# Ledger of designs, part 11: peptides against a protein of PDB entry 4X86

Target 1, 56 residues: chain A of PDB entry 4X86
Amino acid sequence: EGPQLLLSEAVSRAAKAAGARPLTSPESLSRDLEAPEVQESYRQQLRSDIQKRLQE

## One batch from the design tools (peptide; made by RFdiffusion4, then SolubleMPNN)

Design b1_p11_1_s3
Fold by OpenDDE base, seed 4:
Order: structure tokens, then C-alpha cells, then sequence
Structure b1_p11_1_s3 (fold): chain B 56 residues (1-56), chain A 11 residues (1-11)
């Protein structure tokens, strides 16, 4: 339920938009960003941020 | 603007 977006995907999109390149291997970075606890925290933050914007 | 960025990420 709620917004569905992988943190790894979000970071990839942000990096592309900023013209940034990872200092470590993309695979290692993706592995860290796809950790369940990290993804859950991101989901909650994303939902909260969207709710805040809708209330503005 | 921030909302537009979030929408882009969700797209």
C-alpha cells in the first residue's frame, strides 16, 4: 500500500538528473539501497513527504 | 516543484 518506488531506482534517477556517477560499483550500491530495512524507511519517508506536499 | 519531482519519481 502507498507509494511504490525502490530507493535504488530513485537514487539512479536522481543521479542521472544531477549528472553524478557512483564512486563504488553500481552493483554494490544497489545492494545496499535494496536492503529491506532501508527500503521500508524510504517508503515511509516518501509517503510522509507526499502527504506534506498535499497539505500545503 | 517538490511535488512535481515526487511525481516524476513515481512515474
Amino acid sequence: as target 1 above (56 residues)
Amino acid sequence: SDLALLEQLQA
Scores: peptide ipSAE 0.028, ipTM 0.502, DockQ to the pose 0.084
Fold by OpenDDE base, seed 3:
Structure b1_p11_1_s3 (fold): chain B 56 residues (1-56), chain A 11 residues (1-11)
Amino acid sequence: as target 1 above (56 residues)
Amino acid sequence: SDLALLEQLQA
């Protein structure tokens, strides 16, 4: 339910937009960001942020 | 806006 967005994808897009280059490989970073507990926290935060914007 | 950014992230 709700938005389906991987944190790893969001971080990659943000880094590209900012012209930032990570010190570690993108693959290693993606592996860490795709951990279940991290993804769940991101899902909750994303949902909360969208709800806050809709309530403005 | 932050909302527009969120939409872009989901695109």
Scores: peptide ipSAE 0.032, ipTM 0.497, DockQ to the pose 0.082
Fold by OpenDDE base, seed 1:
Structure b1_p11_1_s3 (fold): chain B 56 residues (1-56), chain A 11 residues (1-11)
Amino acid sequence: as target 1 above (56 residues)
Amino acid sequence: SDLALLEQLQA
């Protein structure tokens, strides 16, 4: 139900495409991005952003 | 453009 995308996966893909590296270790970054409250906030934002673009 | 980017992320 709704868009399904892990924030950690999205960030990893974006970083790879941009040739960027985190200041901290990738493992530490992934741990922070996988927190339930962070993931839920991202899901809501993603859904909202998609809806806005579809309505334009 | 932003929509295309979101679609790429979900792919």
Scores: peptide ipSAE 0.028, ipTM 0.503, DockQ to the pose 0.081
Fold by OpenDDE base, seed 2:
Structure b1_p11_1_s3 (fold): chain B 56 residues (1-56), chain A 11 residues (1-11)
Amino acid sequence: as target 1 above (56 residues)
Amino acid sequence: SDLALLEQLQA
């Protein structure tokens, strides 16, 4: 439920926009970013951020 | 805006 956005995808887009590349392999970074607890935290943050804007 | 950035990420 809520916004469907992977943290790994968000980071990838941000990195491309900034012209940045990870020091380690992209696969290694993706593995860490796609961990369930990390993704859940990101989902909660994303929802919270949207709610904050809607309540302003 | 922050909301626009969120929309951009979700696009």
Scores: peptide ipSAE 0.032, ipTM 0.504, DockQ to the pose 0.083

Design b1_p11_1_s4
Fold by OpenDDE base, seed 5:
Structure b1_p11_1_s4 (fold): chain B 56 residues (1-56), chain A 11 residues (1-11)
Amino acid sequence: as target 1 above (56 residues)
Amino acid sequence: QLEELLQQLQQ
């Protein structure tokens, strides 16, 4: 329940949009960004931000 | 890894 976007996906999209091409493999980067504590923090922030926007 | 990406995003 709640926001479905992964931080890893969000970062991948941003990197693609900016034309960034890390020397480190995108798989390795995604692995770091998919760490549970990282994803949970992102989910909480994203949910909070959405709720704030809905209350405006 | 993330740090390298952030460096590439900086103009």
Scores: peptide ipSAE 0.081, ipTM 0.626, DockQ to the pose 0.027
Fold by OpenDDE base, seed 3:
Parts: sequence; structure tokens; C-alpha cells
Structure b1_p11_1_s4 (fold): chain B 56 residues (1-56), chain A 11 residues (1-11)
Amino acid sequence: as target 1 above (56 residues)
Amino acid sequence: QLEELLQQLQQ
């Protein structure tokens, strides 16, 4: 159990906020960002960042 | 791909 926000979702939100429109299909981008090693690294970082914020 | 998106964000 842990933070459930997917990196693919976070990147999609960031791209929208920046006004970026990738030519790559959303499915292809999601496949890259949902790779287990990438997602696990993001999960660890997200967990760490949340813990830091809670201790501020 | 991720690389394409990152390049676009650098504009």
C-alpha cells in the first residue's frame, strides 16, 4: 500500500498545465510511463515528498 | 514517447 497517483497521470496533468501537446499518442506515452521500474521510482519519490511535507 | 514530451517542454 502507498501513494496511488500514477506517473502517467501526473505527467498528463503537467502537460496540460504547460500547454504542451505531444504528437505521440496518449497510449504510447502511458506505456512508457507505466513501466514498472519507472513507476516504482516515482512512487518512492512521491512517498518521500509527502512525508517531508507532513513534517514541515 | 517521454523523450518527445520532455523536448517539447524545453521550448
Scores: peptide ipSAE 0.076, ipTM 0.614, DockQ to the pose 0.028
Fold by OpenDDE base, seed 2:
Structure b1_p11_1_s4 (fold): chain B 56 residues (1-56), chain A 11 residues (1-11)
Amino acid sequence: as target 1 above (56 residues)
Amino acid sequence: QLEELLQQLQQ
């Protein structure tokens, strides 16, 4: 858990927690969210968000 | 797929 989480995994967990059930398989969504550029952007944003919380 | 998920989360 933490900055090492894949965006695909984070989204899957959030969707399950919210009760969202995409008609398209979670695997198809995960494939799109595993794109390296998307994952890197997520990592950077997550790091930034954590840093903001530490500064509160 | 992502757009569909986001639309479901907004409901």
Scores: peptide ipSAE 0.080, ipTM 0.617, DockQ to the pose 0.028
Fold by OpenDDE base, seed 1:
Structure b1_p11_1_s4 (fold): chain B 56 residues (1-56), chain A 11 residues (1-11)
Amino acid sequence: as target 1 above (56 residues)
Amino acid sequence: QLEELLQQLQQ
């Protein structure tokens, strides 16, 4: 995992691991998750999380 | 959509 991982890809992996089966198409979900403001928020959160882990 | 997925992930 790294700060360049797309949120859409991360969510897809998490959904598969959790056994979640959304009825909405993967394309529609990806469209929402790849919005620039959403992706930027994810990048910031991920960077923050990594920094917290490094300081433990 | 995102909210549908979040509902399924919420336990």
Scores: peptide ipSAE 0.079, ipTM 0.617, DockQ to the pose 0.029

Design b1_p11_2_s1 (from b1_p11_2, 4 letters changed)
Fold by OpenDDE base, seed 2:
Structure b1_p11_2_s1 (fold): chain B 56 residues (1-56), chain A 11 residues (1-11)
Amino acid sequence: as target 1 above (56 residues)
Amino acid sequence: ELTEAVARALL
């Protein structure tokens, strides 16, 4: 439900912008970041942050 | 622009 905002995509973009490389592999990092519980936590954080900004 | 109601509906 709602727009799909992927943590894996966000981290990938941030890493590229910073010139950072994973210590393991991009695939291993993506696997961990795409775990359902991790993605759900990220969605909740985004929701909370957006709501806080709208309430300011 | 995003309102709180829209944010709550989308996320």
Scores: peptide ipSAE 0.036, ipTM 0.608, DockQ to the pose 0.052
Fold by OpenDDE base, seed 4:
Structure b1_p11_2_s1 (fold): chain B 56 residues (1-56), chain A 11 residues (1-11)
Amino acid sequence: as target 1 above (56 residues)
Amino acid sequence: ELTEAVARALL
């Protein structure tokens, strides 16, 4: 229900910041990262990480 | 504490 933070977008931003290029096509990578089970796992991890930072 | 409660509500 919360804000949708896409893993595909996060990876794209990280790759740009690191000056890295994907070894596969960006379309194939995006498709894999946008899979619903992968996105849900990322959402849960992101929630957990934010909560941990707030507890510090 | 309040920020954590907000985070739980938003995420």
Scores: peptide ipSAE 0.034, ipTM 0.600, DockQ to the pose 0.049
Fold by OpenDDE base, seed 1:
Structure b1_p11_2_s1 (fold): chain B 56 residues (1-56), chain A 11 residues (1-11)
Amino acid sequence: as target 1 above (56 residues)
Amino acid sequence: ELTEAVARALL
């Protein structure tokens, strides 16, 4: 439950803001970043990082 | 502002 915070979306936004482009095709990169295990790991990291910042 | 409780609920 909760909002879906996609790693693929985060990377796309960051790349756009930096004027950067992937060395591989954006479609292939998005596919890799949307893998369930990658997404879950990102969710856990994001949760931890946000909690850490809030405790500082 | 985002609180720890909200962060725990959302993530």
Scores: peptide ipSAE 0.037, ipTM 0.612, DockQ to the pose 0.056
Fold by OpenDDE base, seed 5:
Structure b1_p11_2_s1 (fold): chain B 56 residues (1-56), chain A 11 residues (1-11)
Amino acid sequence: as target 1 above (56 residues)
Amino acid sequence: ELTEAVARALL
């Protein structure tokens, strides 16, 4: 319900910043990263990490 | 605490 922060986008940005290339096709990687269960897990992780940072 | 409430509302 909040801002949509996609894991696929985060990984893409990180890969570009690091100059890294995936060993598998980018299409296959994107499909895996865009799966709803993976995205939900990422959302929960983001929530947890932000809450931890706010409590510091 | 307020910041935590905001974080819970946003994510």
Scores: peptide ipSAE 0.036, ipTM 0.604, DockQ to the pose 0.049; fails the geometry check

Design b1_p11_2_s2 (from b1_p11_2, 7 letters changed)
Fold by OpenDDE base, seed 3:
Structure b1_p11_2_s2 (fold): chain B 56 residues (1-56), chain A 11 residues (1-11)
Amino acid sequence: as target 1 above (56 residues)
Amino acid sequence: ELDRETALALL
């Protein structure tokens, strides 16, 4: 339930916007960012941020 | 910072 955004996608978009060129492969970075515990933490943070923004 | 419009679009 709720937003299902991947942290890996968010990081990739941010890197592109900044013109950053990773020293490691995008695949390696995505693997780390797609770990279940990392994704769960991101989901919780995203939900919290959205809730705060809607309450303002 | 996440703006209100984007926050609503994500729900």
Scores: peptide ipSAE 0.074, ipTM 0.688, DockQ to the pose 0.107
Fold by OpenDDE base, seed 5:
Structure b1_p11_2_s2 (fold): chain B 56 residues (1-56), chain A 11 residues (1-11)
Amino acid sequence: as target 1 above (56 residues)
Amino acid sequence: ELDRETALALL
């Protein structure tokens, strides 16, 4: 439950917006960013950031 | 920066 935004998707969108090109393959980048422990840390931080934004 | 509308959509 809670925010379901993949870190890999967030990074992909940010890279496109900045016009940045990764030096590594998209597959390798996605694999690292979709690791369960990385995604859980991102989910917790995202939830915290959302809660802070809603309190403003 | 995360806007309020996007923040609400993620909940």
Scores: peptide ipSAE 0.081, ipTM 0.691, DockQ to the pose 0.110
Fold by OpenDDE base, seed 2:
Structure b1_p11_2_s2 (fold): chain B 56 residues (1-56), chain A 11 residues (1-11)
Amino acid sequence: as target 1 above (56 residues)
Amino acid sequence: ELDRETALALL
């Protein structure tokens, strides 16, 4: 429940927008960023950030 | 950091 955003996708979009390329392969980076604990932490942070912005 | 408009769009 809530926004279903992947950290890997967010990082990819940010990198593209900045014209930056990872030093590691995209596949290796995605593998690390798609780890369940990393994704869950990102989901919690995203929810927290959204809540903070809505309370301002 | 997310801006307010983007935050709302993600809900």
Scores: peptide ipSAE 0.078, ipTM 0.693, DockQ to the pose 0.113
Fold by OpenDDE base, seed 4:
Structure b1_p11_2_s2 (fold): chain B 56 residues (1-56), chain A 11 residues (1-11)
Amino acid sequence: as target 1 above (56 residues)
Amino acid sequence: ELDRETALALL
């Protein structure tokens, strides 16, 4: 339960919004960002940020 | 900035 947004997807969206082109291959970057420990840390941060936003 | 509507949709 909770946020299901992938960090790799969030980074891709942010890069697109900024007009940025990664120098690393998208496949290699996605592999690193989709690692379970990285995704779990992002999920916890995202949950916290959402809760803070809802309390404003 | 994360908007309130999107924040609610992610819970």
Scores: peptide ipSAE 0.076, ipTM 0.690, DockQ to the pose 0.106

Design b1_p11_2_s3 (from b1_p11_2, 6 letters changed)
Fold by OpenDDE base, seed 3:
Order: C-alpha cells, then sequence, then structure tokens
Structure b1_p11_2_s3 (fold): chain B 56 residues (1-56), chain A 11 residues (1-11)
C-alpha cells in the first residue's frame, strides 16, 4: 500500500551521514531495530510527528 | 485535513 518506513533504514542513513558505526555489530543493531515492536513504535512516532507538523 | 489524512494513510 504505502511506503515502508523502517527504523533500521532511518538509523542506517543517519549513521552513514554522521560517519558513525555501531559499537557492537551492524547485524546486532539491525536485529534490534527491526524487531516488530520497535518498528511499530517508530511508525507511531512518525505518525505523531507528522500530525504535529501538519497541525502547526 | 486532507493532506494529513493522505500522509497518515501512507504510514
Amino acid sequence: as target 1 above (56 residues)
Amino acid sequence: SLTEQRALELL
């Protein structure tokens, strides 16, 4: 339906832009960030942020 | 608004 906005993708983009690397491992970080509950929380946060911006 | 609804629909 709509675009998939993954937290793991957002973090990877941000890390790349900042020249940062995970302290543990990329795989471990990705596993944590791709957990369903984490992704859902991120989606809800995005929704909230968008609502706030559009309602300003 | 319509814009908000469309934006939220994409998530």
Scores: peptide ipSAE 0.057, ipTM 0.653, DockQ to the pose 0.053
Fold by OpenDDE base, seed 1:
Structure b1_p11_2_s3 (fold): chain B 56 residues (1-56), chain A 11 residues (1-11)
Amino acid sequence: as target 1 above (56 residues)
Amino acid sequence: SLTEQRALELL
């Protein structure tokens, strides 16, 4: 329904902004970051961060 | 708040 907020996408954009490149490959990095448990942790963190910011 | 609830449902 809503926008898809993927950790892999966030890291990819951050890496580009910093001029950093994975030593192995972007695909390998994405595979690790798209693991379900990693994505769930990211979602929970985003939820927490949004709650904190909206309550300021 | 309503704004918070809307933000949360997007996740």
Scores: peptide ipSAE 0.061, ipTM 0.659, DockQ to the pose 0.052
Fold by OpenDDE base, seed 2:
Structure b1_p11_2_s3 (fold): chain B 56 residues (1-56), chain A 11 residues (1-11)
Amino acid sequence: as target 1 above (56 residues)
Amino acid sequence: SLTEQRALELL
């Protein structure tokens, strides 16, 4: 429905900002990070963090 | 709050 907040995207942004590159490939890393269980865990963490920060 | 609610809806 809404915008997709992907862990793979977050990691890619962080890596780019830090000038870091995976030894294998960005594609391989993204493939692992886009696994359903990983994405769901990330979503839950984001939800929890937002709740903690806002608390309203 | 509305802010929190909207944020949660987007996840």
Scores: peptide ipSAE 0.074, ipTM 0.662, DockQ to the pose 0.056; fails the geometry check
Fold by OpenDDE base, seed 4:
Structure b1_p11_2_s3 (fold): chain B 56 residues (1-56), chain A 11 residues (1-11)
Amino acid sequence: as target 1 above (56 residues)
Amino acid sequence: SLTEQRALELL
């Protein structure tokens, strides 16, 4: 039910902002970033970072 | 705040 905050989406936005392109392909990069274990680690990190900022 | 707590619950 919660918001789906994807690491792949975050990286895509960052790359676009920097004008950077992956050497392999956007598809290959997205595939790696969308792996369940990677996404879960990102979610945990994001939650932790937000909590730290809100509690400051 | 209450809003902040509710936001955290969604993560």
Scores: peptide ipSAE 0.048, ipTM 0.623, DockQ to the pose 0.050

Design b1_p11_2_s4 (from b1_p11_2, 6 letters changed)
Fold by OpenDDE base, seed 4:
Structure b1_p11_2_s4 (fold): chain B 56 residues (1-56), chain A 11 residues (1-11)
Amino acid sequence: as target 1 above (56 residues)
Amino acid sequence: ELTEETALALL
């Protein structure tokens, strides 16, 4: 429940903003970025970063 | 304004 803040989406947005293209296939990149352990690490980092910004 | 409670509810 709530907005899905996916690492795969974040990377896609960043790549688009930078005009960067993946060196690997988009399917392989998506698979790596959608791995549960990677997504959980991203969620924890995002939580920490938001908390830090709110305390500034 | 973004609050910690609101921000955490999004994750």
Scores: peptide ipSAE 0.038, ipTM 0.611, DockQ to the pose 0.058
Fold by OpenDDE base, seed 2:
Formats: C-alpha cells, sequence, structure tokens
Structure b1_p11_2_s4 (fold): chain B 56 residues (1-56), chain A 11 residues (1-11)
C-alpha cells in the first residue's frame, strides 16, 4: 500500500553507488538484511531520522 | 509540505 523501505534495497543501492562489494556473497548479505528483526530496526531508525530532520 | 504525520505514514 505504500513505498517499501527495505534495508536490503537501501544497502544494495548504496553499495552500487560506492562501487563496493560485500565480503560475503550477495545472497548471504541479502538474507541477513531481510531478517524480520533487522528490517524492523531499520524501520524504527528511519522513522527516527525523518522525525529529527523535520524538527531541524 | 512534508509533515511528520505524512512522513511516518509512508513507513
Amino acid sequence: as target 1 above (56 residues)
Amino acid sequence: ELTEETALALL
């Protein structure tokens, strides 16, 4: 229903922009970044960051 | 204008 703000997608875009490669396989990295607890932590952090930016 | 409520609704 809204834009999906996935940590895995954010990291993939950042790595591509920096020309960086993970030390592990991209599949292993994606698996770790798509873990539900990691995604929830990212959502909370992103919410906090947006709130801080709006209050500046 | 981006409001806190609108921004948070996207998450």
Scores: peptide ipSAE 0.037, ipTM 0.609, DockQ to the pose 0.056
Fold by OpenDDE base, seed 3:
Structure b1_p11_2_s4 (fold): chain B 56 residues (1-56), chain A 11 residues (1-11)
Amino acid sequence: as target 1 above (56 residues)
Amino acid sequence: ELTEETALALL
């Protein structure tokens, strides 16, 4: 199947780009962002956003 | 070029 698009990876990249340091451990944040319901919501949002972009 | 088919295959 295609490459995995993970919310945890997206947030990590964004935080690094902004020079932001989390108040909690990166491991704890990743655990929360990798929850199945959170990942599914991200997948649905990403699909919607891509479809909107293609329809512009 | 990004197509709907290609974009959806990534998800």
Scores: peptide ipSAE 0.038, ipTM 0.613, DockQ to the pose 0.058
Fold by OpenDDE base, seed 5:
Structure b1_p11_2_s4 (fold): chain B 56 residues (1-56), chain A 11 residues (1-11)
Amino acid sequence: as target 1 above (56 residues)
Amino acid sequence: ELTEETALALL
């Protein structure tokens, strides 16, 4: 439910904005970033960061 | 404006 905020998408956008090219293949990077435990950690961090900003 | 409830609902 709602927009999906994926770490893989966030990294892709950041890499594009910075003009960065990874040394590893995009497929390998995507596989690592799409792992459920990595995505859950990202969601928790994002929630924490948003809460901090809203309480400032 | 962004509220905590709205922001958290995105996750």
Scores: peptide ipSAE 0.038, ipTM 0.613, DockQ to the pose 0.061

Design b1_p11_3_s3 (from b1_p11_3 with A2E E3A)
Fold by OpenDDE base, seed 5:
Structure b1_p11_3_s3 (fold): chain B 56 residues (1-56), chain A 11 residues (1-11)
Amino acid sequence: as target 1 above (56 residues)
Amino acid sequence: FEAALAEAVAP
């Protein structure tokens, strides 16, 4: 099991670092970000972004 | 590296 880079955790950390507060329920946002299709899209994006950065 | 990255981001 590789490090599960969850989009929900990444967004939570980014929001805390920026001092941002969601206008909607944080539980609703977490549920949407934990959806399997959203997590798969994030995994693909992260892989693509890391590959691009290594080719620079 | 690409294989290690694929494993690290695999579900």
Scores: peptide ipSAE 0.029, ipTM 0.614, DockQ to the pose 0.108
Fold by OpenDDE base, seed 3:
Structure b1_p11_3_s3 (fold): chain B 56 residues (1-56), chain A 11 residues (1-11)
Amino acid sequence: as target 1 above (56 residues)
Amino acid sequence: FEAALAEAVAP
């Protein structure tokens, strides 16, 4: 199993680094970000963004 | 590289 690059974990880390707090429960936000369709879209975007950065 | 990246980000 490769490293799980979860969008929920990425957003949690970014929010902590920015000192930002969601207006909603962080557990509710994490659940929404762990949806399979959202996670797959994030994986595809991350792959595309890394490929673009390596071509620059 | 693309294959290694695909594996690294695969669920």
Scores: peptide ipSAE 0.030, ipTM 0.616, DockQ to the pose 0.126
Fold by OpenDDE base, seed 4:
Structure b1_p11_3_s3 (fold): chain B 56 residues (1-56), chain A 11 residues (1-11)
Amino acid sequence: as target 1 above (56 residues)
Amino acid sequence: FEAALAEAVAP
């Protein structure tokens, strides 16, 4: 099993790095970010972004 | 590379 980069984990890391706090409950935000359609869109974007960087 | 990337981002 490869490293599954969850969007919820990516957002949590980004928020910590920026010192940002969610305006909504972290549980509600996590639920929305863990939605299968959102996670699949993030996976596709991540793949596309890595592919673009290899062509630079 | 595409196969390794697909594995790395697989759900």
Scores: peptide ipSAE 0.029, ipTM 0.609, DockQ to the pose 0.127
Fold by OpenDDE base, seed 2:
Structure b1_p11_3_s3 (fold): chain B 56 residues (1-56), chain A 11 residues (1-11)
Amino acid sequence: as target 1 above (56 residues)
Amino acid sequence: FEAALAEAVAP
């Protein structure tokens, strides 16, 4: 199983680590972050960020 | 490396 790099999971972990509560329900936030266009944008950004760090 | 990264971030 490849790394499950879901933005919804990354945000949920970050929110827990920060002690932050979303103003909206966690379910509404997860739904918005699980949208295919948002997940694709996150995948592209993650790829770009890793590539940049290896070129420095 | 880019191919391995593409595979690692593929759904």
Scores: peptide ipSAE 0.029, ipTM 0.612, DockQ to the pose 0.090

Design b1_p11_3_s4 (from b1_p11_3 with E7A)
Fold by OpenDDE base, seed 3:
Structure b1_p11_3_s4 (fold): chain B 56 residues (1-56), chain A 11 residues (1-11)
Amino acid sequence: as target 1 above (56 residues)
Amino acid sequence: FAEALAAAVAP
């Protein structure tokens, strides 16, 4: 079981840190980022990036 | 490392 990192939460935090406000509701953006194919792609990318950083 | 990253992304 890998770290359960939600892309929706990561994007919400990044938007707050940047002072960025979506033109759409944050709930609509969260729903699109909670799609299982998007979340799986993010998990695979995150795993790859972690492995690269540990090899550096 | 994975736990520290999970804590950094945890709400």
Scores: peptide ipSAE 0.029, ipTM 0.540, DockQ to the pose 0.115
Fold by OpenDDE base, seed 5:
Structure b1_p11_3_s4 (fold): chain B 56 residues (1-56), chain A 11 residues (1-11)
Amino acid sequence: as target 1 above (56 residues)
Amino acid sequence: FAEALAAAVAP
């Protein structure tokens, strides 16, 4: 079972670090980013990106 | 922004 990185958490941390505020409610954005299909796509991308970085 | 996103997405 790979690292459970939540895309909603990653986006929320990045937005806070950048001083960016969503134009929509944070709750609506979190709901859309917590969708199982979006989370699975993010997990696959993260795994691919880690593999690329380990091959450099 | 890109560094903050990369740091949040990186394990």
Scores: peptide ipSAE 0.029, ipTM 0.569, DockQ to the pose 0.477
Fold by OpenDDE base, seed 4:
Structure b1_p11_3_s4 (fold): chain B 56 residues (1-56), chain A 11 residues (1-11)
Amino acid sequence: as target 1 above (56 residues)
Amino acid sequence: FAEALAAAVAP
């Protein structure tokens, strides 16, 4: 059990909120961000950041 | 908490 946030989804939402367009195809960016190693690194970072915010 | 965060990030 852990935060089920996809990095691809988080980046897509952040880009939309910022009015930013990717320089590359959004499908190419999604493919790179959906890589299992990238997603695991993001999950670990997100868990660490949440834990820090709960200790402040 | 993670579900509440996911809901807060929901478009």
Scores: peptide ipSAE 0.029, ipTM 0.516, DockQ to the pose 0.093
Fold by OpenDDE base, seed 2:
Structure b1_p11_3_s4 (fold): chain B 56 residues (1-56), chain A 11 residues (1-11)
Amino acid sequence: as target 1 above (56 residues)
Amino acid sequence: FAEALAAAVAP
């Protein structure tokens, strides 16, 4: 149980909203963002940011 | 809360 927000999905949505195109293939970008260490770091950041916003 | 946030970040 936790925010199952994939960083790859969040970045893909943000890139589409900004009209940004990756300089690399979208598959290479997804592979780098799907790395378990990157996803864990994103989960920790998201948890910290949510906790800060709930304390304000 | 996490589900509500996931829904808010949905396009």
Scores: peptide ipSAE 0.030, ipTM 0.524, DockQ to the pose 0.095

Design b1_p11_4_s1 (from b1_p11_4, 9 letters changed)
Fold by OpenDDE base, seed 1:
Structure b1_p11_4_s1 (fold): chain B 56 residues (1-56), chain A 11 residues (1-11)
Amino acid sequence: as target 1 above (56 residues)
Amino acid sequence: SEAARRALEAQ
């Protein structure tokens, strides 16, 4: 089973690296990013982006 | 490409 990169985890890591703070609570943001349809869309986009990068 | 598919399936 491939690396399940959770969008919530990716966003949390990016926010920490950038020193960015969400305007809303981190818990509320995580809840929205954990929605199955959002996670599936992210997985599909990530797959597409990796495929493009491997073809360049 | 098949190579890109295999690389993603191998993850």
Scores: peptide ipSAE 0.027, ipTM 0.585, DockQ to the pose 0.000
Fold by OpenDDE base, seed 5:
Structure b1_p11_4_s1 (fold): chain B 56 residues (1-56), chain A 11 residues (1-11)
Amino acid sequence: as target 1 above (56 residues)
Amino acid sequence: SEAARRALEAQ
């Protein structure tokens, strides 16, 4: 699993693993998480985090 | 590092 993972997919997997349920509709949450600017910010963060882990 | 860049590009 690499920088290709969508933030919406990452959040969905995390929510399932934690047994968490949002107060808002899943569709509204997915729409917000699929926004291009949000996805780009996530890609940049993921890249930074992987780079940090590879330098440890 | 170059190694970290290559590892990210390979994912």
Scores: peptide ipSAE 0.028, ipTM 0.592, DockQ to the pose 0.000
Fold by OpenDDE base, seed 3:
Structure b1_p11_4_s1 (fold): chain B 56 residues (1-56), chain A 11 residues (1-11)
Amino acid sequence: as target 1 above (56 residues)
Amino acid sequence: SEAARRALEAQ
């Protein structure tokens, strides 16, 4: 886990851990989650969440 | 903060 983790990889790991199966193919979901605007939003959120955790 | 930046760089 780290600030370089792709959102597509994070979602895949979370789905496996929860025993969840998507209705769509994993490849189609990964393609959508690898969009530059989505990945940038995830990077910003991850940075914010780590900063909040360090302030506890 | 600088501490938060260093922690992000260390991951």
Scores: peptide ipSAE 0.028, ipTM 0.593, DockQ to the pose 0.000
Fold by OpenDDE base, seed 2:
Structure b1_p11_4_s1 (fold): chain B 56 residues (1-56), chain A 11 residues (1-11)
Amino acid sequence: as target 1 above (56 residues)
Amino acid sequence: SEAARRALEAQ
């Protein structure tokens, strides 16, 4: 309940759509993107971006 | 803004 857009999920979807593959394993990339500080930064950015769009 | 906050909370 609520946009729990995990950065790992967002990046995985974007990579799939672009036909891109990480230079390392997908699991290694997911591990880095699931770090709590990275996820929090993404949440803050997403909130900021939506707020900017709502104020346009 | 309060409106932007409420719109985010409603998602």
Scores: peptide ipSAE 0.027, ipTM 0.590, DockQ to the pose 0.000

